# Peptides against a protein of PDB entry 6D0Y: the designs that were tried, part 6

Target 1, 225 residues: chain A of PDB entry 6D0Y
Amino acid sequence: ETEDHLESLICKVGEKSACSLESNLEGLAGVLEADLPNYKSKILRLLCTVARLLPEKLTIYTTLVGLLNARNYNFGGEFVEAMIRQLKESLKANNYNEAVYLVRFLSDLVNCHVIAAPSMVAMFENFVSVTQEEDVPQVRRDWYVYAFLSSLPWVGKELYEKKDAEMDRIFANTESYLKRRQKTHVPMLQVWTADKPHPQEEYLDCLWAQIQKLKKDRWQERHIL

## One batch from the design tools (peptide; made by RFdiffusion4, then SolubleMPNN)

Design b1_p8_7_s3 (from b1_p8_7, 5 letters changed)
Fold by OpenDDE base, seed 2:
Structure b1_p8_7_s3 (fold): chain B 225 residues (1-225), chain A 8 residues (1-8)
Amino acid sequence: as target 1 above (225 residues)
Amino acid sequence: SLAERLES
């Protein structure tokens, strides 16, 4: 395959096809595997790009990376390294929306057996540890908590199945921080009944409550976060 | 997730 063709294949996977998505992903993984000897760098770069720019296809591309990692056990590590570099770059550039999405992407890679659960736990431990840093703006602390919590829908089940004690400690630290932080109420549209609207809950508190509910429901998403 | 299903 040519580099240009690889780009097309990667970008278009998951679009309408006569074949199943699973079949298409498996096929693409095979094509990419065959081309790794010649185009590994390009493939890595392309996958990093689509991972960042096509959030609607998150599970497609995490799955694809997982399939590739299964075929070439070194590929996953190289991809993760690239993604971590991108995450760091996003943070340095103050692109926090991209950064949080990358964390979510990495989280789902745990489900694809690309990232080990203990490694993800360690990353989240590091994130939440920011809340304990002195002389750090709260906005920074809040972001890391947000990045952690907002990623749990994708990986919470797996992490609690394998590292429940460690996760509980992270949760305890998170809860402690949320209780002591300065709360900011951001006006947003609220759905209410005929009764008077209730005060809007702070966004991190709201997210925390949702995650706690999700945890209680054994990480089965029965509600929209 | 889709990822879990395909990697199982």
Scores: peptide ipSAE 0.020, ipTM 0.693, DockQ to the pose 0.047
Fold by OpenDDE base, seed 3:
Structure b1_p8_7_s3 (fold): chain B 225 residues (1-225), chain A 8 residues (1-8)
Amino acid sequence: as target 1 above (225 residues)
Amino acid sequence: SLAERLES
C-alpha cells in the first residue's frame, strides 16, 4: 500500500459499505499490521490525526487501535504516548474542547485494552487533586472535574470493576469540592413537568447528578457507544 | 458497542 492509499483507507473507514463495520475494521487492521514494518511512523501520525479531527468516529478509531494492539505489536503504547503529548499541547494552547475530547478518547481505549485501568484511575486522581490546590482559579478546577465526570460514561464501568476503592475516593473528593465551590447566583429557573417542577441546576451539579444516576444504574446507558 | 466486543 502507498501512503496515500493508507490515508484514504483510514479516513474512510466507517462510511457506507457492502460489508459490516466490524469486518471492515478487521480488514483494515490486517492491512495496517502488514505495513507497520515500512510505514509505522506514517500510520501513527495518520491515526493521531483522525482521532483528533473526526470525533464522530471515536469508537471506530479506538477499536481500530485496540485491534492493532492485540496483534502483539507495541504499537498501542506509542500511540497513547502521542495522544498524551497532544493532550498536553491542547491544554497549553487553551484548547479545552479538544483536551476534554482527548480524555474521552483515552478513556475508551481502556475498554479496548490499550490503556490499563490503574493508569486511567491515576490520571483522574491527578485531575481531581487540582481541586485541592491553593491559588488555582475555580474555572481551572471546574474544568478538571468536568473532564473527569464527562469521561465516565465511556469508562466508569471498567474502572469501578477494577479499582472500586480508588474510584470511591475520587468521587468523595469530587463531591466535597462541588459542595464548597462558588456557584453563580441567579434567579431560580424551573423545568415544568406535568406533575412537579424541577429547579434548574448549575452545569456541574447537573452533570454530577447524571453521573450518580448512571453509577446507580450500574453504568447502563440508553445510548450505544 | 465496538469497545464491548473487544472486552469479550
Scores: peptide ipSAE 0.019, ipTM 0.663, DockQ to the pose 0.043
Fold by OpenDDE base, seed 1:
Structure b1_p8_7_s3 (fold): chain B 225 residues (1-225), chain A 8 residues (1-8)
Amino acid sequence: as target 1 above (225 residues)
Amino acid sequence: SLAERLES
């Protein structure tokens, strides 16, 4: 395949086809594997680009990378390194929406056997450790907690199965931070009924409650958070 | 999901 054709194949995977998505992904993985000796750098750049710019296809591209990694090639490691570099760049540029999506993408790569569970735990430990740093704006501390918690729907089950003690420590540190951080209270955002007034909960407290419920339900999702 | 299938 030529470079231009590879770009088309990568960008269009998951679109409507007479074949199943699984078949298309297997086929594309085979094509990309065969072309890695000649087009590795181009394929890396293309996959990083679509992973970043097409969030609606997150599971398609994590699966594709997983399939490539399973074909006995170290491509997965190089891809992860590129994605981590992009994450760092996004954080430096204060592109927090892109950054949080990249964390979720990396989280799902654990399920695809591209990233080891201990490595993801270490990343989350680093994130939550920011809450203990002095002279750091709370908005930045809050973001790292948000990035951690909002990624758990994709990887919480796997991490607790393999690193339950470490995860419990991260949760304890997170809970401690949430109790002591400054919160914004807006009484007018309360929902009132005749018998049940419902105060508006702060967004991180709300997310924390949702994740605690998910954990209690053994990470079995009934609804997407 | 596809990711869950690969996880198994």
Scores: peptide ipSAE 0.020, ipTM 0.668, DockQ to the pose 0.043
Fold by OpenDDE base, seed 4:
Structure b1_p8_7_s3 (fold): chain B 225 residues (1-225), chain A 8 residues (1-8)
Amino acid sequence: as target 1 above (225 residues)
Amino acid sequence: SLAERLES
């Protein structure tokens, strides 16, 4: 396989095919596995790139990485390390939109058995701990809470199944922070219900309410986040 | 989800 061909295969997975997506992913995983001895670095870079640039294919690529990781290779770990490095770089560059997506991607890797649940819990604990840092702008604190909460649709079920006590602690800390932080209301949120006047709801409070509902529903999505 | 299918 040529590097260009690998790029094409990786970028086009999930597109229209006569075969099922699952079959195509298995096939691609086999191809990539066979080429790892010669093109591991390239494949890693390609997967990191598409993971970052094609958010619409999040579950496709997490699944692909999961399949590769299951084929008796340490590829999954190396991929995660690369993604973590990218996350750190995004944070350093204040590219918070990319960073939050990377957190979601990593979250879904838990479902693919690439990242252990305890490791993800530890990451979220670290995120929420930022709310306790001194002399930190609230925008930074808010982002880490947002990154945590907005990733739970992808991993909340798994984490509560395996680490419920730890998750409850994180939730308690999050709730405590949300109660004491300064709130900024967004006027556009009032457009939600035109028939009944209601106070503006702060965006993190809104997200918190949605996640609480999701949790109450046992992480079965019945609403749009 | 696709990810959940890997659990089997």
Scores: peptide ipSAE 0.020, ipTM 0.665, DockQ to the pose 0.043; fails the geometry check

Design b1_p8_7_s4 (from b1_p8_7, 5 letters changed)
Fold by OpenDDE base, seed 2:
Order: C-alpha cells, then structure tokens, then sequence
Structure b1_p8_7_s4 (fold): chain B 225 residues (1-225), chain A 8 residues (1-8)
C-alpha cells in the first residue's frame, strides 16, 4: 500500500544511499507533497512520530519539514500545530524528556524557516516567565529554563541575529533566576585525574556557563555541550 | 549544514 510505502520512505531517509542526503530529502519532499492530497493526515502523523521517536535524525526531519513547508506552507503550519499539541501532551503526561526534545526540534525548525524567529522568542519568553510564577515547584521552573537553555545550541544564533534585544532580556531573567534558585547537587559521572577533584557544578549552572560561552563564541560550537 | 541550505 502506498501508505505503508510512505512510512518506509520517511523512516529510512538519511540511511546509506548512492545519492546525497540533500538529494534524498528533496526527492522525498516531492513525493510527500504529491501525496498530501490523499495522505495528508497520515504523512502528518508519520512526521510527528519520527520527529519524536528518532532523535538521532532530528536535523534530517527538520530539514524535510522545511522542504515541505517551502512547497506547501499550509502543511508546514499544520505540522507545527501538531508538534505544539504533542509538546503540550508530553508536558501533561509528565514526559519531560520528550518535551524537551520537542522544544529542540521546534527550535531547529526555525533554522529551516518553518517557525519564525519571533515565534520562538515568544515561546522562550513564556518558558522563562515560569520562573516568575509563585507557588509552583522549583522543578517546574528548572525544567523550563533547562528546555530553553538546552535548545539554544540549535537556534541561538538565529534568534540573536533577529531578536537580540529580546533574547538579552530573556537571558537576564534567566540569570536572575539561576542566582536565586535553590542549588541542588545532580550526580554525574566525571573523570577525575587528580586526588582532589573539583566540586561538581550544579547542572543548570553548568549549562548556563556553557551557553554563555557559546554565546560569546557567536553560537559557533567549538566545544561539546 | 543542511539547514543553512534552506536559507537560500
């Protein structure tokens, strides 16, 4: 069945091929576009599924969606809406690992011109605004900060190029929160080469430092976050 | 990156 074939094509894209990945993605985008009239719902569902279940292919699928969006703007919009719904669903289900990944995916969609930079900025503003909420668990505040910061490697460059002032305000608010929040020790495996190892840095503080460095480096990843 | 290609 054509529907099953679409699933195969979508799932296998990015695997070894005689053609370039770019060529394969363009080809697949064309195939999917042609089938949208008959299989839009299925294609939408499939793309949402692979987007959330195959994190190793994040850039492949964001690019694919970008290509599709360029061909069919309405579909791109529907996909984003579906992903937002999925994000909300993940949050409701307390599936925070999936949720954070979805935020990263959405972030990379900005690079693919599927999501406008201002929209992503607004999302991050909303995330960081959670830190200002009263009578909520710190874990909630921490997660939204984490989701924001951990997504910046994928979109920070674009957002600062287009919305630097707004991003600076978000950063200021984030920094303020990080300074006032309760610090917690998060056990991590570290390689120790000295008899007197350095104290383990709190995970959000560590991430913040890494992001600050990345920002300083103009969002060019020269180090592993 | 492929994403950069989409900027064209």
Amino acid sequence: as target 1 above (225 residues)
Amino acid sequence: SIAEKLEK
Scores: peptide ipSAE 0.011, ipTM 0.648, DockQ to the pose 0.043
Fold by OpenDDE base, seed 1:
Structure b1_p8_7_s4 (fold): chain B 225 residues (1-225), chain A 8 residues (1-8)
Amino acid sequence: as target 1 above (225 residues)
Amino acid sequence: SIAEKLEK
């Protein structure tokens, strides 16, 4: 395949086809593998771009990378390195919306056998450790906790199966931080007209409660968080 | 999902 055709194939994968998505992904992985000797850099850049800019196709591209990694382990490693570099750049640029999505993408790559569970645990340990840093704005501390918690629907099951003790430590540290952090109270969002008024829960407290329930349910999702 | 099929 030519370089221009590769771009089209990568961008359009997952669109309606006479073939199954699984078949299309397997076929594309084979095409990309065959062209790596000539177009490795281009393919790497294209995959990083679509992974970053097409969040609606997250599972499609994580699966594709998983298939490629199974065929060419070195390329899978280079892709992860590129994505980590992009994450660091996004954080430096304060592009937190892109950064949180990249964390979720990397999280799902654990399920696709591209990233090892211990490596993801280490990343989350680093995130939660920010809560213990001095002279750091709370908004930044909150973001790292949010990035961690909001990624667990994609990887929590695998991480607890492989690193339960380490994950429990991260959870304990997270809980401790959530108890001591400053919370924003919004009385106007409270329901006072009902017999039982319900106070508005802070967004991180709400997310924490949802994740604890998910954990209790053995990471079996019944609805999208 | 397809990703889950590839899950370890």
Scores: peptide ipSAE 0.011, ipTM 0.649, DockQ to the pose 0.043
Fold by OpenDDE base, seed 4:
Structure b1_p8_7_s4 (fold): chain B 225 residues (1-225), chain A 8 residues (1-8)
Amino acid sequence: as target 1 above (225 residues)
Amino acid sequence: SIAEKLEK
């Protein structure tokens, strides 16, 4: 395979085909595995790029990486390392939108058996621990809580199945922080006329409520987050 | 399922 062809294959996976997505992913994984001796670095970079730039294909690429990891464990590890480096770079650059998406991507890699559940729990513990840092802006603390909570739709079920006690601790710490943090006042943007005006819920409180509901529903998503 | 394949 040529480098250009590999790029095409990787970018187009998941598009309309006569074959099932699963079959296509297996096929692509086989092709990529065969080309690793010659194009490992390129394939790694390509996968990192599409993982970052095509959020609509998150589950496709996490699955692909999962398949590759099963075929070549070393490659899977290198991919995760690259993604972690990218996450760190995003945080360093204050690119928090990219960072939160990367956390979500990594979260779904747990479902694909690329990242171990304990490792993800440890990451989230580290995130929530930021709430305990001294003399830091609340926006920093809020972001890490947001990154944690907003990733749970992708990995909460798996983590609670394997690390329920640890997750409960993280939740307790999160709840404690949310209760003591300063809430910002946001002007109401009323879209409809009502007899009684209602205040807008603070965004983290809203997310927290949604995640608690999701947890209560045993991580079966019934509402849009 | 994909998950089953990954478990092999």
Scores: peptide ipSAE 0.019, ipTM 0.640, DockQ to the pose 0.043
Fold by OpenDDE base, seed 3:
Structure b1_p8_7_s4 (fold): chain B 225 residues (1-225), chain A 8 residues (1-8)
Amino acid sequence: as target 1 above (225 residues)
Amino acid sequence: SIAEKLEK
């Protein structure tokens, strides 16, 4: 395979095909594995790029990386390292939307057996620990809580199955922070029904409630969040 | 599903 061909294959995977997505992913994983000796750096870069820039294909690329990791464990590790570096760079650049997506991507990699559950728990522990930092803007604290909570739809089930005690501790810390944090004072619109008013909540409180419900539902999503 | 296959 040529570099250009690899780019095409990686970018187009998951698009309409006569073959199943599963077959295409397995095939592509095989092709990429075979080409790693010659094009590892390029493949790594391409996968990082599409992982970052094509959020609509999140599960496709996490699955692909999972397949590659199964074939080449070292490559999987290198990919994760690259993604972590990218996350750090995004945070440094204040690209918080990219950063939160990367956290979600990493979260789904747990399901693909690329990242171990304990490692993800540790990451989330680190995130929530930011709430304990002194002399930092609340926006920083809020973002890390947001990044944690908003990633749980992708990984909460797995983490609670394997690390329930640790997750409960993180949740307790999160809840404690949410109770004591300053909430924004912005005029809100009230949505009313004929039967009862619909209260508006602060975005983190709303997210927290959603995650609590998801947890209560044993992490089975009834509605697309 | 692919996810299920990966989990096996």
Scores: peptide ipSAE 0.013, ipTM 0.644, DockQ to the pose 0.045

Design b1_p8_8_s1 (from b1_p8_8, 4 letters changed)
Fold by OpenDDE base, seed 3:
Structure b1_p8_8_s1 (fold): chain B 225 residues (1-225), chain A 8 residues (1-8)
Amino acid sequence: as target 1 above (225 residues)
Amino acid sequence: SIEEKILS
């Protein structure tokens, strides 16, 4: 495959086809593996780019990377390293929307057997440990809790199946923080009914409640968060 | 730094 053709194949994977998505991904993984000797750097860059810029195809590209990792373990490692570097750069640039998305992407890589469950647990332990940092703004603490909680729809099931005790500890620490943190009250944001006004719930408390329900439902989503 | 510890 030429570089231009590889770009086309990577960008268009998951679109309507006569074949199943799984078969298309397997086929593409084979093509990419064969071209790694000549186009490794280009393929790596392309995958990193689409991973970041096409969030609607998150699970498609995590699955593709999973298949590639199974074929070429070194390439899988290089991809993870590249994504971690990108996450670090996003954090340094205060691009928190990209950063949280990258955490979600990495989370789904656990399901694809690219990142080990214990490694992801360790990452989340590090995130929640920020709540214990002294002399830092609450917005920093809140963001890392948000990054953790908002990623659980993608990986919570796997992590509780493999590391339930450790996850329970992280949850306990998170709950403790949420109870003691200063909450922003926005009384002007209310849903008005004929009988009773209802204020908007604080965003982290709302997310926490949603995650608790998801956990109770054994991580089976009935509604998109 | 947590930023440097991410999957290190």
Scores: peptide ipSAE 0.194, ipTM 0.878, DockQ to the pose 0.017
Fold by OpenDDE base, seed 2:
Structure b1_p8_8_s1 (fold): chain B 225 residues (1-225), chain A 8 residues (1-8)
Amino acid sequence: as target 1 above (225 residues)
Amino acid sequence: SIEEKILS
């Protein structure tokens, strides 16, 4: 495949086709693998780009990378490294929306067996450890907790299957932090349907409750988070 | 920093 055609293939995967998505992904993985000797850098860059810019196709591209990783472990590693670099760059640039998405993407890569569960656990341990940092803004602590919690729908099941004890410790630390942090009220998001409107739950507390429910449901997502 | 340790 030509470089330009590779871009088209990568960008269009998951769109309407006569074949199943799984079949298309397998086919594309084969094409990309074959072209790695000539276009590795381009393919790597393209995958990183679409991973970042097409969040609606998150699972498509994580799956694709999973397939590629199975074919070429070195490439999978390079991709992860690139994504980690991007995450670090996003954090440095204070692009927290991109950063949190990248954490979710990496989380799903665990689900796709590209990133080892212990590595992700370690990452989340590091995230939650930020809550113990002194002389830092709460917003920093909150964000890392948010990044952790909001990623669990993609990886919680896998992590608890393999690292339940460690995850429980992370959860305990998270809960402890949430109990002691300053709560924020967002009046504009409240539902004012009565004289005594129901207070809007603080966003991290709400997310925590949702994740606890998800955990209780054995990570079977039966509700919209 | 944590930013430097992410999956390192």
Scores: peptide ipSAE 0.199, ipTM 0.879, DockQ to the pose 0.017
Fold by OpenDDE base, seed 5:
Structure b1_p8_8_s1 (fold): chain B 225 residues (1-225), chain A 8 residues (1-8)
Amino acid sequence: as target 1 above (225 residues)
Amino acid sequence: SIEEKILS
């Protein structure tokens, strides 16, 4: 495949086709694997780009990377490293919207067997450890808790299946922080469709309650958070 | 910092 054709194939995967999505992804993974000797850098760059710019195709591209990782383990590792670098760059640039999305993307890579569950647990342990930092703005502590909690819909099931004790510890630390932090009242952008009126809650407290419910439901989502 | 330790 030419470089231009590879770009087209990668960008258009998941679009309407006579074949199933799974078949198309498997086919594309085969094409990309065959072209790695000649176009590894290009393919790596393209996958990183579409992962960032096409959030609506998150599961498509995590699955594709999972298939590629199964075919070429080294490439999978290089991709993860590239995404981690991007996450670090986003954090350093204070691009927190991109950063939280990247955490979600990485979270779903655990389901695709690209990132090991223990590695993701370690990342979340590091995130929640920020709550213990002294002489830093609470907004910093809050963001890392937010990044952790808001990513659990994508990976909570897998992490509790593999590392339940460690996850419980992280949850305990999170709960402790939420109880002792200063409460703030900010506008919420979520759409509330509950039949019964509920009192307004602080955003992180609300998210925490949603995640606790998700956990109770064994990580089976019944609605979009 | 946490920014340097992510998956490191």
Scores: peptide ipSAE 0.193, ipTM 0.878, DockQ to the pose 0.017
Fold by OpenDDE base, seed 1:
Structure b1_p8_8_s1 (fold): chain B 225 residues (1-225), chain A 8 residues (1-8)
Amino acid sequence: as target 1 above (225 residues)
Amino acid sequence: SIEEKILS
């Protein structure tokens, strides 16, 4: 395939077709593998770009990378390295919307056998360790906890299957932080509604409750968080 | 820093 055609194939994968998505992804992975000797750099850049700019196709591109990684382990590694560099750059630039999405993307790559579970656990340990930083805004501490918790729907099952003890430690540290952090309360909402189905919770407390329920349900989701 | 230790 020509370079221009590769861009079209990568960008349009997952669109309606007579074939299944899985079949199309396997076919595309084969095409990309064959062209790596000539277009590795271009393919790498294209995949990084669509992974970042098309969040609606997250699982499509994580699956594609998983298939490519199975065919060419070195390329899979280079892709992960590129995405990690992008995450680091986003964090340094305080681009937290991009950063949280990238964490979710990397989380799903664990399911696709591109990133090892222990590596993801280590990343989350680092995230939660930010709660122990001194002389930093709470919003920074909160964001890293948010990034961790909000990614668990994509990877919690795999991480607990492989590293349950380490994950329990991370959860304990997270719970401890959530209990001692300053919380925003909105008591005025109680004035308007005397009959609420649930008590008013701060957003991180709410997310924490949802994740604990998900964990209790053995990471089987009945609805998207 | 955390920013330098991502999946290190």
Scores: peptide ipSAE 0.199, ipTM 0.881, DockQ to the pose 0.017

Design b1_p8_8_s2 (from b1_p8_8, 4 letters changed)
Fold by OpenDDE base, seed 5:
Structure b1_p8_8_s2 (fold): chain B 225 residues (1-225), chain A 8 residues (1-8)
Amino acid sequence: as target 1 above (225 residues)
Amino acid sequence: SIEEKISS
């Protein structure tokens, strides 16, 4: 395969075809595996790029990486390392929207058996630990909590199945922080949902409540957060 | 499909 052809294959995966998506992904994984000896760097860059720039295909690309990781474990590791570097770069550059999406992407990689559950737990422990740093602005502490909570729809089930005690500790620390943080004044608005009306709360408190509900529902999502 | 696009 040429580099241009690989780019086309990677970018267009998931588009309408006569074959199933699963079949296409398996096929592409095979092609990419075969071309790693010649195009590893290019393939890695392409996958990182589409992972970052095509959020609508998140599950497609996490699945693809999962399939490729099963074929070539070393490449899977290199991909994760690249994504972590990108996350750190995004944070350093104050690109918080990109950063939070990358955390979600990494979270779904746990479901694809690319990232081990304990590793993701450790990442979230690191995030929540920022809340204990006194020299950090609250806005930054809030972001790490947001990144953690907003990623749980993608990985909460798996993490509680594997590391329930550790997750409970993280939740306790999060709850403690949310109780003691200074809340931004927000006018109370009545939000109407299909189930029941509720007052709109401060965004982190609202997210916390939604995640608590998701947890209570055994991580079976009934609504879009 | 990807199968249709495979050249190698």
Scores: peptide ipSAE 0.017, ipTM 0.663, DockQ to the pose 0.193
Fold by OpenDDE base, seed 4:
Structure b1_p8_8_s2 (fold): chain B 225 residues (1-225), chain A 8 residues (1-8)
Amino acid sequence: as target 1 above (225 residues)
Amino acid sequence: SIEEKISS
């Protein structure tokens, strides 16, 4: 295999094929495993790239990484380490869009048995702890809460199955923060068709309500967040 | 397809 060929295979996985997606992923995992001795660094970089740039294929690539991890545990660990480094770099650069995609990707890796549930809980505890820090702009605090809440559709079920007490604590801290934070009003965006005015709900409050509903529904998603 | 590429 050449580096260009590997890039093509990775970028195009999930496209229309005569075989099932699962079969294609198994095949690709085998190819990538065989090429790790020669192209490990390239494969790591490629997977990190598609993880952050192709969010529409999130579950495809997390599954692929899960398969690779099952074949080569060392690679799985190196990949997670690379992703964490990338997340830290994104946060330092204030690239919040990239960072949230990485958090969601890492979240779904829990379902793929690449990341342990306790490790993900610890990450979310760290995120929510930012809300308690002094001299931190609210926009940054809000982002960590957003990153946590918006990742729960991918991992909330697993985390509550294994770490329910810790998750409840994180939720309590999140709720406390949401009650005390300053809310932004956007009257010019208000749209109402009835006699009674309906103010637009603040985005984090809205997300919180959605996640609470998802939790109540035992993490069975019945609506698009 | 991926299968075709893998077989290539």
Scores: peptide ipSAE 0.017, ipTM 0.644, DockQ to the pose 0.231
Fold by OpenDDE base, seed 1:
Structure b1_p8_8_s2 (fold): chain B 225 residues (1-225), chain A 8 residues (1-8)
Amino acid sequence: as target 1 above (225 residues)
Amino acid sequence: SIEEKISS
């Protein structure tokens, strides 16, 4: 296949078809594998681009990468390395919305058998360790905690099944930070009813409560967080 | 399908 045709195939995968999505992904993975000897760099760049720019297709592209990794482990590794570089670049550029999405994407790659659970745990340990650094703005500390917690719906189950002790340590450190960080209180946003007052909660505290509930439910989601 | 896209 030509480079232009590969771009079209990658960008349009998941669109309505007479075939199942799974069938289309298997077919595309086969085509991409066959073209790696000639177009590895182009394919790598295209996959990084769509992974970054098309968040609505997250599970489509994580699945595709998972299929490619199963066929060619070296390519899977190179893709992850490229995504990590992009994450670092996003953080340097203060593109925190892109960065958090990339962390979520990488998290789902654990489910696709592209990233090992211990590697993801190590990443989250590094994130939460930022809360212990001196001379770092709280907004940056908060972001790393947010990136960690907001990614757990995609990978928390797998990580606790394989690295429960390490995850408990990360949770303890997170809880400790949340208790001591500066918080903005907005009492006027509290919702009051005759029978059920609803106090306003800070966004990280709210997310923490949701993740704690998810953990208690054994990571079985009953609603979108 | 992927085959249709390849053939186009």
Scores: peptide ipSAE 0.017, ipTM 0.626, DockQ to the pose 0.246
Fold by OpenDDE base, seed 2:
Structure b1_p8_8_s2 (fold): chain B 225 residues (1-225), chain A 8 residues (1-8)
Amino acid sequence: as target 1 above (225 residues)
Amino acid sequence: SIEEKISS
């Protein structure tokens, strides 16, 4: 495969095909594996790029990476390292939307057996620990909590199955922070009735409530967050 | 690049 062709294959995976998505992913994983000796860096960059730029294909690419990791464990590790670097870069660039998506992507990689559950727990512990930092803007603390909570729909089940005690501690710390943080109200997002606007719950409190519900439902998503 | 293709 040529580099240009690899680019096309990676970008187009998951699109309409006569074959199943699973078959296409398996096939692509095989192609990529075969080309790693010659195009590892390119493939790595491509996968990182699509992981960042194509959020609608999150599960496609996490699955692809999972399949590739199963074939080439070293590559899987390198990919994760690259994604972590990208996460750091996004944060440095104040690209918090990209950053949160990357956290979500990494979260789903746990399901794909690319990242171990304990590693993800450790990451979330680090995130929530930011809430304990002194002389830090609340926006920073809020973002890390948001990144944690908003990623749990993708990985909460797995983490609680394997690291329930640690997760409970993270939740306790999160709850503690949410209780003591300054709450903000965004009127522009408030739902209005004919006479009075509905009080809008603060976004992190709302997310927290949703995650608590998911947890209560044993992480079976029956509703869209 | 793929980034250019996605953005185009």
Scores: peptide ipSAE 0.011, ipTM 0.556, DockQ to the pose 0.061

